# Ledger of designs, part 74: peptides against a protein of PDB entry 8BZL

Target 1, 228 residues: chain A of PDB entry 8BZL
Amino acid sequence: SYDRAITVFSPDGHLFQVEYAQEAVKKGSTAVGVRGRDIVVLGVEKKSVAKLQDERTVRKICALDDNVCMAFAGLTADARIVINRARVECQSHRLTVEDPVTVEYITRYIASLKQRYTQSNGRRPFGISALIVGFDFDGTPRLYQTDPSGTYHAWKANAIGRGAKSVREFLEKNYTDEAIETDDLTIKLVIKALLEVVQSGGKNIELAVMRRDQSLKILNPEEIEKYV
Target 2, 242 residues: chain B of PDB entry 8BZL
Amino acid sequence: SRRYDSRTTIFSPEGRLYQVEYAMEAIGHAGTCLGILANDGVLLAAERRNIHKLLDEVFFSEKIYKLNEDMACSVAGITSDANVLTNELRLIAQRYLLQYQEPIPCEQLVTALCDIKQAYTQFGGKRPFGVSLLYIGWDKHYGFQLYQSDPSGNYGGWKATCIGNNSAAAVSMLKQDYKEGEMTLKSALALAIKVLNKTMDVSKLSAEKVEIATLTRENGKTVIRVLKQKEVEQLIKKHEEE

## One batch from the design tools (peptide; made by RFdiffusion4, then SolubleMPNN)

Design b1_p12_7_s2 (from b1_p12_7, 7 letters changed)
Fold by OpenDDE base, seed 1:
Formats: structure tokens, C-alpha cells, sequence
Structure b1_p12_7_s2 (fold): chain B 228 residues (1-228), chain C 242 residues (1-242), chain A 12 residues (1-12)
């Protein structure tokens, strides 16, 4: 029999390949996203880069457009495919609609792509979840999550990857209006959340910050330490 | 569960792609390939295993392939798969040159092939390529570069790395001896010989069993050169004297 | 372990 990747329903109504793809996500390092008042923050557990590896080629946070960035957890190669497709769509949207994508739009696009790979004959699901953050053209900060099934939702804060459960529990307890009152407090919240699962403190954290009407900024280790 | 071992593009209950892992395992039995980035160049060193007396053509390079004027690669794994992928690399590079009237950036060429590899892990009826590659190149964006890619379609840039047989041990040795910022091509060549001598499953390292290519810049042009056997002999001799 | 190595290589 030809080895066809088949996502089919089990007798009890489960799509096992989708569920197993979700397990693949759990093999990824932790990523967290938080929406503040005028800021969106992505924090990730930094992969221990081998001493001889070029750090430039190891990225967990990627820009999709000037107003949108994404963190993922799961299969690295799968993520590259999704990121590239999303980037193309962002540019296409600018050309055809003459406006940048909304965060919801690009999330829906990614979600639709993932969903198709759960239903198309001969394709396996993507083994990644993503946190997508950014600003709509009206200046509204947004955070979305998508998973291998193609589902997506808007969040105030969320996490994906190995330590996601612990991070979410922390966020559920500590995400308040007061905790995100300022940009700095929002950043601190993300760091504190990641520290629930990340070993060795701020050295193993990467943070990306997008403020209203500003470009994506990846914080350097020194900047991160100011918040620890 | 073993039921997932035979299917090429399905997740296990634990979220694993066993066929990708098995492809990587198979590559571990292939001949050793090393890549080392230096300040003034980059090199590939590969184990030559197929020395048959009855071969009609002495291939100058069995495992090292020139991709274009600015890039070369070395392969560990299934030879037939390697031939397909190296041909594809050449085609991609040529198409880019024709389209943009400039050489393809190194990372873009690597990424293009990696997208193909990834596809063979996601689309049914396909098996992963049983091949890992080391890429060396120069471009105006990043200068000298070394990349590694695996059957998953993942890749990374490296200062020094190894694929194939005893790759883990080789990487450990490279990590120990590689001096960041101080690596000359000469020192890189010496390091390559040192590592190969320890990692190749041979009683004695000989020039006939080692292929080495260097990529340098001379007068604003990239020069890819496969070392002559005599040159490799001298490198081995020098190592033995130290 | 080999498994751990592959997991590190394949996932992020």
C-alpha cells in the first residue's frame, strides 16, 4: 500500500494526526505572548545554540510584516513553510488592498492553510502552533494563537510549547489591568511568566516587543536583564 | 508503536516523524563530511570510501559538488538521493542567476532545497531524502558561509560542523579546538585532518581516502579548489609530525 | 540519547 499521509476520523470522532501534531508542538520550546495596552510582547525560551552554530539561523520569532510578528513551537522546517506563505500573503495584501493585513486576517490565512493540510489527501498536518502578535492599522494591539488543526482565537495572553501549561497558569493568576498598565510592566509580566519554565534566568530568554507605531524590536540580553 | 515506523509522512502518537529520524540514522552510517569556516575561506573535507580498482573514471570528487561559481556542497547519505538534490541545487542557482542577473545568495539556495526536503516529509507518497548536506559559499551579504541541512528540511549556519559517521564525536572535537575569530584556512585544514584522523574508521588516514575542497576569494572572485592528493598527503604528514 | 538528539534537531 502506498504510504499516504491520511488524516481520517477515528471511530470515536478524533483526528489522530491532528492530535499527534499537537504533541509535536509540545516538543517545541516555550513561547508566550501578551497583549498590553499599547504594546505586544513575545517571549520565547531560547534554544541552546550549539557553540559552533550561527545564531542568526536559529530563530523562533519571525516578522511576517512590519506590523505583525510570529512565534512558533514545534517542527522548525514546518514553521519555515508557514512563515514564508504568510509573508507572501502580507505583501500580496498590501499590493491588492493597499493596506497592511490585520492581525486577524493573517491569522485566519495561516489557520486556513493549516486546516487544508488536515483535510487534503496525501498531506500531514503542520506540526506547529503559533502566537501571532501585532497592530492593526487603527493602532489596536492584537494577539492570536493557532494550532495544527487550523483553529485560532484571540487572546489577552497565551503560551505554546513544552511549558505552556505552567506559563498559562501563571498568566491566569497574574494578568490584570494593573499588570499591563505600562509597557515596562507588560514586558516584566512576560519575563516572569517565562521564568516559570526557563532555566538559568534571562540568559535563555528572547523577547520581541512591538509598540504602537513602532517597528519590531528584539531585546538584547542586557535589556532583558533590566526587567529581571 | 511500530505501526508508525513504515509510514513516511505521519506523526506518531508522541508527535514524532519516524521516517525522518530513520533517514537521519541512515546518514549516520555514511562517510564523514566536515565543514569549517575560516576568516579567509571555508572548506569541506569528506571521507572517500568508494575506491574500486575497476572504476573507469577516477572521480576527482566523489562527495564534493560544485553548485555554482560561489558555492559547493558535500553529501552524506544515499548517493542516488544526493545526485537528485545536487542537481536540483544547480538548477535553482542557475534559474536565479537568469532571473535576477546575480548569483543566488547562499542561504537562499540552501533554503530552497530545504523547502523541497520538507515537502518530502509532509506530502504522502513521498519518503524523506536520506541525505544531509554541508554547504560552503561566499556572497556579498554575509561573506564566507557554512550551512548544514538534514532530511527534515531544517538547516543552520555553522562555524564548523560534521555529518555522517561519527559526526557527534567530530562535532565535539571541533567544539574543543575551534578558535572563534582566529581560524585561518590553514589552521582549518589542519583541524580537518586532525578530526578526520580520529573519526574515520580507518587504521591510518591516507590521502586517497580524503577529499578536501576550499573556497576562497582572490581578486574579488570566488575560487573553489579541490586539493590534489599530494597536497592532502602533506597535510596528513604535517599532522603526524605534530 | 539518539532520540534526544533528533528531538533537539527537529523541534524548536
Amino acid sequence: as target 1 above (228 residues)
Amino acid sequence: as target 2 above (242 residues)
Amino acid sequence: SRRERYEELLYY
Scores: peptide ipSAE 0.451, ipTM 0.807, DockQ to the pose 0.819
Fold by OpenDDE base, seed 2:
Structure b1_p12_7_s2 (fold): chain B 228 residues (1-228), chain C 242 residues (1-242), chain A 12 residues (1-12)
Amino acid sequence: as target 1 above (228 residues)
Amino acid sequence: as target 2 above (242 residues)
Amino acid sequence: SRRERYEELLYY
């Protein structure tokens, strides 16, 4: 049976399934990314974990490679698929090219994957957006965003998920060269941005930091409180 | 709304996957399954709803399946879907063993199946599986483990959880009585009986209506044991005397 | 609500 194209154009030229997938993203908790001078920072609103649930299995920030990490908003199961494929590609690139991926490369890969799912018969779009941060081999910090359509752009700072609009507005006002002059200031900027939408303060925030030539570091609650 | 309800799993205008939600709703009508993680083991307890007098006694475990030497699962939902998924779990586990000459890590087996479930929510011509699973296992990485997966392909690790009928109430009871760090398998068994007694839609809990399996480590080996009816009866009796 | 419950379970 010919699986009907799920994602089709409306008479007025809209791809409704892509638009609706973007609505799915808005159901996700907020994630924010900021590019500093020599640092990239991801901050996310923590999901309320059930008392008996293992926190280890609840992740919004993940490493794609040693030099790249990602935060997502939207369908958790969809995110796992994208993450796994991205990780495989990162390793494949290391094997074939003998260098780690650039942040732009892996972003483009993810974007292309998403785009294919908007044009393939019998497939719905991914219900996720992602913030992808890391360092290129030359030491340049990068931040990219992808959405369900497969579009991607480079950013100085951006946000995704439910509170993204408010966070972006905050960042547009407060992202300056002075605000990112130091690593600590950059981290503070992310925290302040998240606090615009997170009600219970630092306890509901998860922060990931990647510095030049350093691995991804997830800050513990005590470390976060130092910046609040 | 109906247009998004009856076809291939697609997004609603609000970004919802109704077919996934409906699959989850269907599981709510299935028999209760619970899992409890203890310091010295992990257990599954499942409701037996269809007790036919003519059922061959050999079918002692309708809802609890051994996956390999180190893992077992319980299922809530559509039986046919459950059979397919449990078979896939066994195949994945065996292929891993053959390839790597070691047992598959528990979480890796769970995620492999979850990827399959997710695919059935994204690819055309497919419906979500109407099944949730509880997994118990042991591996050298994390020791005793309990996982739950749903039709979306999402999963989580748990200290204690419940799926199927009255799962929300069961989880609430587990939250109240579960003592973190102090849970023995013995106490977990008692807790399981307590919760099932309150959550099962039966007037009186009987051993014939409950399946219990325990996973322990003995002499460096995993032991998966389905409790005999007499053992379950004793647990029920102890509960009634408290 | 049922909606809220499923939203919490499916999205992050």
Scores: peptide ipSAE 0.358, ipTM 0.726, DockQ to the pose 0.765
Fold by OpenDDE base, seed 5:
Structure b1_p12_7_s2 (fold): chain B 228 residues (1-228), chain C 242 residues (1-242), chain A 12 residues (1-12)
Amino acid sequence: as target 1 above (228 residues)
Amino acid sequence: as target 2 above (242 residues)
Amino acid sequence: SRRERYEELLYY
């Protein structure tokens, strides 16, 4: 059967393994990204960590470089591979080009990596989508999304994972120039968007903020509560 | 579902990796392994199932392996797979030491192996390793550490955890009795015996059926010690008296 | 369920 082969087209033109990898993404918790005027914000639904588990080892948001971070949804182990490859590329770019990567560049790199795993014999697709945010060297905030197919697009706002549909619907309705006029308003927008699908408010939300010429900041629960 | 569970690890229509799930299921039938992090050390306790008097090699530890001077692990699952992975861990640790002239940090060793495990879930012609591991170690970055990894290549740090047979029940008991910030190695040993006594499908817990290793720091050096049978017997006896 | 347990372990 065509759906059992790793890298073949069905008679109707479907790549079933890619589609099924997209289903794997839906098993992940929700992540949302919003581009503000001078800020990029990632918000994620926190995974319930077992009482005796070290929270340090459970990450949904990670830095790729000083100017780029990403959130993912889907297979955790797959994500680690992509993250590591992206980090290496960011460092390599700094060494060879003597400038940090643009957000588009690293997104394209990740997308290309994913695409190769959809076309290479003996490899299954990555079971992850990613939201990639950051600042270009000119200070322009950027938000990109990638999926298991290797497609990528620039967004003003987007969501991935289990609750992505509801979050996107909220963002389509509420993302306006007024809603992102300030950094605080942008953060509030992300929180409100996540609250569409996350239960019990700020305790189950993790927020990462990157401002122009500033490092990635993970907000603590107290800081998040300020916006709820 | 059957179409996706008998071949190379591929996604099901629902986005599941059945071969990984089946590997995890297989581990549930393996002997119980416990790990407990204390303030002054970390320990592994493992069920010994194969007590054959006719074995020529006195295996001091069947399920606990020293990886380097600062780390040890215990395994649950397919023995042959475990041997391959433990050897790989030793090689990774050695290569790092040679390259950087310092011991590999604990988490880096764990992640290196987990990347290998993950690869065996993504590349064609490979099957997942049917092994979960508990890692204990010390490094200058995080001190005493306990990690768990599974066939998917996922891992996590833990204060206390269990893999293998009756792991869910063991974890529940650990959650109940583990006192964060107040756990001494002595209390951890007692807790390990308590949990094993309840989770092992044996009528009576005996020292012959339990392997325990402790990792401590003495005079700025890591000490990995497998408890002698007499020491384990004393721990069991003490538990029976309480 | 077993399915839910595996989903929790494998996905994020």
Scores: peptide ipSAE 0.370, ipTM 0.733, DockQ to the pose 0.773

Design b1_p12_7_s2 (from b1_p12_7, 7 letters changed)
Fold by OpenDDE base, seed 4:
Structure b1_p12_7_s2 (fold): chain B 228 residues (1-228), chain C 242 residues (1-242), chain A 12 residues (1-12)
Amino acid sequence: as target 1 above (228 residues)
Amino acid sequence: as target 2 above (242 residues)
Amino acid sequence: SRRERYEELLYY
C-alpha cells in the first residue's frame, strides 16, 4: 500500500509518510514564535512535568548557537537528533567560514536534512516541526519554521503543535506593529497567544527571549507572571 | 529498496509509531525495576523473575549491570536486546575514557545510547529495542543521577521512577512517599522495599526475588555495591515490622 | 489511557 511506502507517491501525488509525520507533530505540545522589532520570543506549553522528574532534562527550547534558538513539536527523540546535527553544523560553520550561521542558513540545513529523510528508502521522516529564531550578524531578527517535509518559511509569527491552529488564529488577529512596538509588548503577545491553549497561566508556560547581541534568556516563572 | 521500507518503523495515519508503542507495551509485562535518588546515593531495585533451580550460574545480578566505575543500569524488557545495549554502553564509556582520559558524564552516556535507540526507530531493516533502562550514576557535573530511557530513544532524569510491570502503580506510590530534599539512601532503600512489596505479583516478597544495587561516594570514589541477600532480608524484615 | 501514556513518552 502507498501509505506504508516511505518514499512512494500515491496516485494523487501524496507522500503519505510525510503527511503522517505532520500528524505526529500535531500531537506535540504547542510552541509559538514571534519576531519583534529587536527581539525574538519563543514560548512553549510546559508539559506537566511529573512531580519526580528532573526539569533539567525536560527542555523544549534549546540553543543551536549563541545567536540561534529552536523550539520543536513532535517526537522528542527525533528532535534531539536534529538539534545535535544543527549544533555541529553551527560550530562547523564558525570554524570554516569564520562567522556564525545566519538563521536562514541553519534553517535550510535542517530543512535539507529533513527532506533527505523523506526521499531515502529505509528512512522514515522526522516527526518534528521546529521554530527557529535568532539574529543574523547584521542584527536582524529572524523566525523560521520547518516541518517534516523539509519545507521552511520565514514568519513574523507562527505556532506548531497541538494548539497551533488556535494560536495562529490569535496571532493573525493580534499581530500588529503596535503589538510588537516594544520588547515587553512582544513578550505579552506570546503569552497571550499561548494562553489560548494553555490552562492555568504562567506556570504552564516556558518563555525564551533573545534580544539583539544578547544570549538566550529563559524567563523564570516569576518573570512570566509579571506579563500575565 | 522496497524490501527495507517494509521493515522500517513507519508512521500510522494518525502519526503514531506503533512498533515503538508495542515495544513499550511489551516492557510493561517485564519485571519491575525501580530507581530512587537520595542525597547521599542512588539505588536500583529490580525484580528477579528467572529463579530456576537448574540454573548453572546464580547470577548475583541478573537485571543490574555495571557499566563503568561510576554508572550502573537496570533493564526491563527483552534480555537479548538488553545484553546488546548494555554492551554498547560499556563500549561507549570505554571509548570515551580512552579518548579523554576521564569518565564519560552520565547524561552523555545515556544520550549516546538513546541516539542508537532512536536510530532503530527510524532506519530501515531495524526494529525498536524492546528495552527500557534505568541508569544510576555519579559525575562531577551533577553528582548522583537517575535516568530512564525507553525504546523511542527518549530519556529523562528522575528523583524516583519505575519501569516494567505495575510501573504506573509504583510511580504513584513513589510520588506519595518520596520526600524531596530529605531522602537518605537508607530511606530510599526502605521505600524501594515498600513499593516492590506492593507492586510485585508475589504473595510475599522474598530476598531471592529482589536485586538491589546502591551507588555511593566514599573517599572521593564511586562505590557500586549489590546488596547481599542477607541485607535485603533485613530490609524486608524491617518493612514487615512497620 | 495507555495511549496517552505512550504519547507522553514519545512527544514533548
Scores: peptide ipSAE 0.271, ipTM 0.816, DockQ to the pose 0.820

Design b1_p12_7_s3 (from b1_p12_7, 8 letters changed)
Fold by OpenDDE base, seed 3:
Structure b1_p12_7_s3 (fold): chain B 228 residues (1-228), chain C 242 residues (1-242), chain A 12 residues (1-12)
Amino acid sequence: as target 1 above (228 residues)
Amino acid sequence: as target 2 above (242 residues)
Amino acid sequence: DREEAYDELLYE
């Protein structure tokens, strides 16, 4: 039954459903991640919340654990599934290994989950990419990206979503050791990168910062304006 | 494009899930359901389209379902799908209660169902549910709450929203008339009648065509009440006099 | 645009 073979190779060796899932990611708003020296920063294009909608229920940045957070682009419902699985794994790891996950570990878990959904009969790929940031137990800041295929890589800086190309081009030009010399400069870099694609300035940006030995902090609009 | 329209859970070349979108279109043809959050309660108002004289009146509500002591929902879309999902909601709520000896938080119940809905958009051999739901509830964490979920498995919290036929127009009206922070249940009821009267495009709204349920707190307990026809009639009459 | 409306609803 064709209904079971969702993700199959084309004659030319393409996995079209994976490629199309990547197109789904491009429909998502832009997210950017930057690894600083002692800070990791996630910035996202803030989706316009409809009047009368509760803003609490609109989240593009979420915590996976105390030491790991994630931003995503793509299908919101798909993201929720991945986030929930990742959170469970983070807790499971704490119970079984008695240590929090490394950022690489949880990224690999998410990537493996995504990969299985590209290979299993009767499953379509997840329509999401994710930027996963955090600190390993040794205090090393980490940034990873994963896409619908289940591939993942470590990055100094990266972007996902509709404006990702422009943001990446900006980061390639502007990510220097000097640009991330301080926490504030790192945050400023993220904001500047997002402003390449986000209209109306800082009001349409959400920023999350995780500093070494600190919990995730979501900046309020007033705090963001200080960096603009 | 047409090849992707017929298959249930595949991406189009543009990254769209057409079956989900088509399910949402189907809901657009369903009867209107409104939800309004007030300071002292939350309500659901739903259009009754099929008033058949032979329908046994024993059914309290065709479109509004009590889920547990603290939550109710209304449905727009395919009736059979709605029945399955509402039953599942009840089961989830009961299992939680049995396991934890406390009622399930409102958002957790919503998300549990949304995970099921999402699964039907991702797993082969399944089609999306052709149903959107409005949820009203109370819990100790967030108090009175209103949620909306769609066939994709996406959900959101709302102060006021609408699903079904003419939902966009209804939402527009709600945006205009909803007074944040000042909404009483009484004013919410009046607003619901106002919006339904305009949305249903009937010269005169009749109580027979509208179901309304309210969720309030009395003496530390949640009270879910379906308004009697006479009460709805009074609300309509008041609206006509204004 | 109907397509844009769904994009806003389904994607973040």
Scores: peptide ipSAE 0.406, ipTM 0.793, DockQ to the pose 0.772; fails the geometry check
Fold by OpenDDE base, seed 4:
Structure b1_p12_7_s3 (fold): chain B 228 residues (1-228), chain C 242 residues (1-242), chain A 12 residues (1-12)
Amino acid sequence: as target 1 above (228 residues)
Amino acid sequence: as target 2 above (242 residues)
Amino acid sequence: DREEAYDELLYE
């Protein structure tokens, strides 16, 4: 059957394993990314950390480099592989080109990696989507999304995971120039977007903020509550 | 759903990896393994199921493996898979030591193995390992540590956790009785016995059916010790008197 | 639900 073949097109032109990998992404918790004027913000639905689990080892938002961070949705183990390869590439780029990667460059690298895993009979697709945010060396904020197929696009705002549809609908209605006029408003927009799918308010949200020429900052719960 | 379980590297229409889930289910039938992190040490406690009278009583820990001077692990699942993975852990640790002239950080060793596990879920011609592991260790970065990994290649750090048979019940008990910040190795040992007594599918807990290892720091060195049967008997006796 | 339990373990 065509649905069992990893790299075979169906008669109607579908790659079922890629589509099914996209369904795997929908099992992940929601992540949202928003590009502001001089800020990029990632928000994620905080998975209830099991009592006695070390929170340090549960991260949905990861730094790829000083100027790039990523949130993912889908298979956790798959994400780790992608993150590690991306980190290595970021460091390699710094060594060989003597400049940090652009957000587009590292996104393209990740996308290419994913695409290769859709075209090999000996490999299944990665079961993850990613939101990749950061700043280019010229200070331009960027937001990209990748999916299991290896496609990637630039976005003003986007969401991935189980609640992505609802969050996207919210963003389509509420993302305006006025809504991102300030850093604080941009952060508020992300929180409001997440609250469409996250219950119990700010306690179940993790936010990462990157401003121009600044390192990634993960907001603490108290800081998040100021925006709620 | 059953249609997609025949190939190890195939997503179901719902985005599930059934072979990974089935491997995890198989582990649920394995002997119970507990890990508990304390302020002054970390321990593994494992059910010993294969007590064959004809087994040469070289009471080597059947389920607890020393990985290097600073780490040990316990395994739940397919024994042959466990042997392969524990050997790989040792090799990774030794290669790191050779390359960097220092012991591998605990999480890095766990991650290295988890990458291998993940690969066996993604590459054709391979099946997932039917093994979950608990790792205990000490390093200069994070001190005493406890990790759990599963067939998917996912892992996490824990203060206390359980894998194998009746793991859910054990975890519930650990959640109830674990006192964060106040856990001594002594109290952890007592807790381990308490949990095993309730979760092991045995009429009476005996020292012959339980393996316990502790990892401590003495004079700036890591000490991994498997408790003697007499010591375990004393722990059981103490629990029965409480 | 057993399926939900695995979803929580495998997906993030």
Scores: peptide ipSAE 0.429, ipTM 0.808, DockQ to the pose 0.763; fails the geometry check
Fold by OpenDDE base, seed 2:
Structure b1_p12_7_s3 (fold): chain B 228 residues (1-228), chain C 242 residues (1-242), chain A 12 residues (1-12)
Amino acid sequence: as target 1 above (228 residues)
Amino acid sequence: as target 2 above (242 residues)
Amino acid sequence: DREEAYDELLYE
């Protein structure tokens, strides 16, 4: 079988294809996630949509289920594959377990999928990182991040993509209990964090908000401007 | 490093997929294809480069393919790859119809093929398809639609777009002249001729070098029509008179 | 410039 292993260890113990996939993530626009007390917020830098492009087909934030949504950074086509598989798993879980997935469960599923693509012959890693947010059935807000390696962790706040470093530095300084005391303050924190890297203010930001027992809400530009 | 250039499904140190990029470069050398969405229809216009007098079968359309009763596509890139993909589109559409007893939604057909394209960028032993496609269609969900897909498996919906040779210039022209909300199929046809006249590497635009298909709705049915040469000639003539 | 163009097309 001439199936050349794509992802192999270097002499110094590195998985170069995984590292290079992480570089692919850095080519993506910035996404930020923040867990509030009773809210989870995703913010993304809007890609400059070509004048004649339908905005409906350009989405960086997507629902995986009624209680879970995801933002990604990296290869768009790769993201679609991951999203579709995650959605199928969410539905399957509802049918088999008769409960929605926990945010951790679906994150682990995605992470496992990614990990398999780092170890399977004839497959390259996924060139995406994801921020996964939502509510567990007990009403607990959750935020997870996963990367091309298949690692995942729970976060209070995090960022991915080209401006992630600057956004994370901002969040490390400004994420406090006071800063997330209310839903509005949490949203403001996300906007302020994104403004560290996004030019031209609120026009280039997309925000998604999920509250307990509520569906994902994508804020319109006018709603975003109220927080700026 | 040349190693990243030759392997089909590996990341470069910078996180790039060179084979995907090279496939896109190959498409840039293909004949120009345009798609324009109008209020009352959608059209494809494609450059016909191979006019051989000795060709026995006059194919009415070399680059425009009917996929089902509600969709058609145009291709730019490697012909053999295009044939495989167009056949797959037809199969997917037919399987859906048989399974659900209704036509496949336009975007769903596009995404199904895009997933295949993406797989050829991620699975070893495969190379990316050297093909971009424009899709036109109608469904009950979104009405008239225009999509573009590339070798990466990425796609987007468009009001107007172009693939193939001089696509960037064509897109620029479309951006300048496309009137959102006011585009009729008639005006779209005129715009297509205008753009092709400027972007095709020909001294003079002729009807023999252009294929045009329109998708409209008549009496609650989708009608896909390839324009006759005489109709295209009339469009060109009108453009020359302006 | 060319690389940037592809980055915009392929990455989000």
Scores: peptide ipSAE 0.312, ipTM 0.701, DockQ to the pose 0.777; fails the geometry check

Design b1_p12_7_s3 (from b1_p12_7, 8 letters changed)
Fold by OpenDDE base, seed 5:
Structure b1_p12_7_s3 (fold): chain B 228 residues (1-228), chain C 242 residues (1-242), chain A 12 residues (1-12)
Amino acid sequence: as target 1 above (228 residues)
Amino acid sequence: as target 2 above (242 residues)
Amino acid sequence: DREEAYDELLYE
């Protein structure tokens, strides 16, 4: 029963708890990230909010620091833990190094955290993947993705969650230098990518954009509809 | 019994650490990595399996990591484990440099990491790292060096070796073709291509699926260079013409 | 055969 134990190797070299955590990610709503020339864009599928539920409490996109934001797919409670630790690290880095984190740095931190939870007794893997976007201090836009195993890579574009496969297929076909030539085109690319899996168009999409030397901006529904 | 399979710190009745063995099984499924020591340098050649169009171009190597100015490594196994270990290698090397004001000897770096690996096989609440590494380096003590380490914390120096998928077959080929004392870096590169062509589960070897790094000495300095795709293409072409 | 291989690799 290797699948019910702590994260240990199966005889054939599998870490079943990590694989199952990846399945948990697939239960999450779709998130997409795209790196443009001077912009990074996160798009997420909105989950239907129950009547009387405060919409503000449902956030799939969050800031880690002024220059870094993250979207996740998977267990919301797990995400909170990761986000909080990442935020603390971002602040700590500012205090100790006197510079904001690079996107790669904070991604590596998160990845290392996740990895440790795959190699510590009494702990299960985090059931989340994350898209981490932002700008390095030199003004370079970055996009990283990490999964429950603690792997991470830099991407031009990527997707996570239940519709990730379809969205990635779309992006593989449509991500070109021309498609990201402008901020608006980059945003349109994200919207089009999400529309591959999201029903009812722009009403079910949340978009966040970070431009060079600007703070994270969450687009309102009206702004999104202009791109559709 | 399944009880011994699930606990890293417990010996089986036969004295086996099954979790270490299972970690090695995971490595067996990873892409092939080769290391070859030559008289005038050392090289790593690794199979690149993760080829995605959407990967950022800043990602130059999937499996080969520069550790310091005098050492590099390649990894076979779980990527996340590899990232942790490569980071530790860099930290160990840096701490040594700060403490002693000279670069860490190659073998000492390898042994330091191996001690960590071993600890993860002995102390409770840990699983082995599912990673084997090949290390290439130069130091003033032994010159050019090639090492291999596995999840148990064991390591060894090599003239040529292989880890990952079809490693046994690759090692056999290396044993046949490696000429001790007469191996040039050029010949080593050719040998690497030859072995990879036979051991990789691909119909045709292509430059996009192979990463090669060389470590040489130029003007009293170590030079670590990742071969460009065009250079790898030329090596493959030369092999096909032979 | 497989067990013997690991024994050789892991034990001196």
Scores: peptide ipSAE 0.211, ipTM 0.589, DockQ to the pose 0.074; fails the geometry check

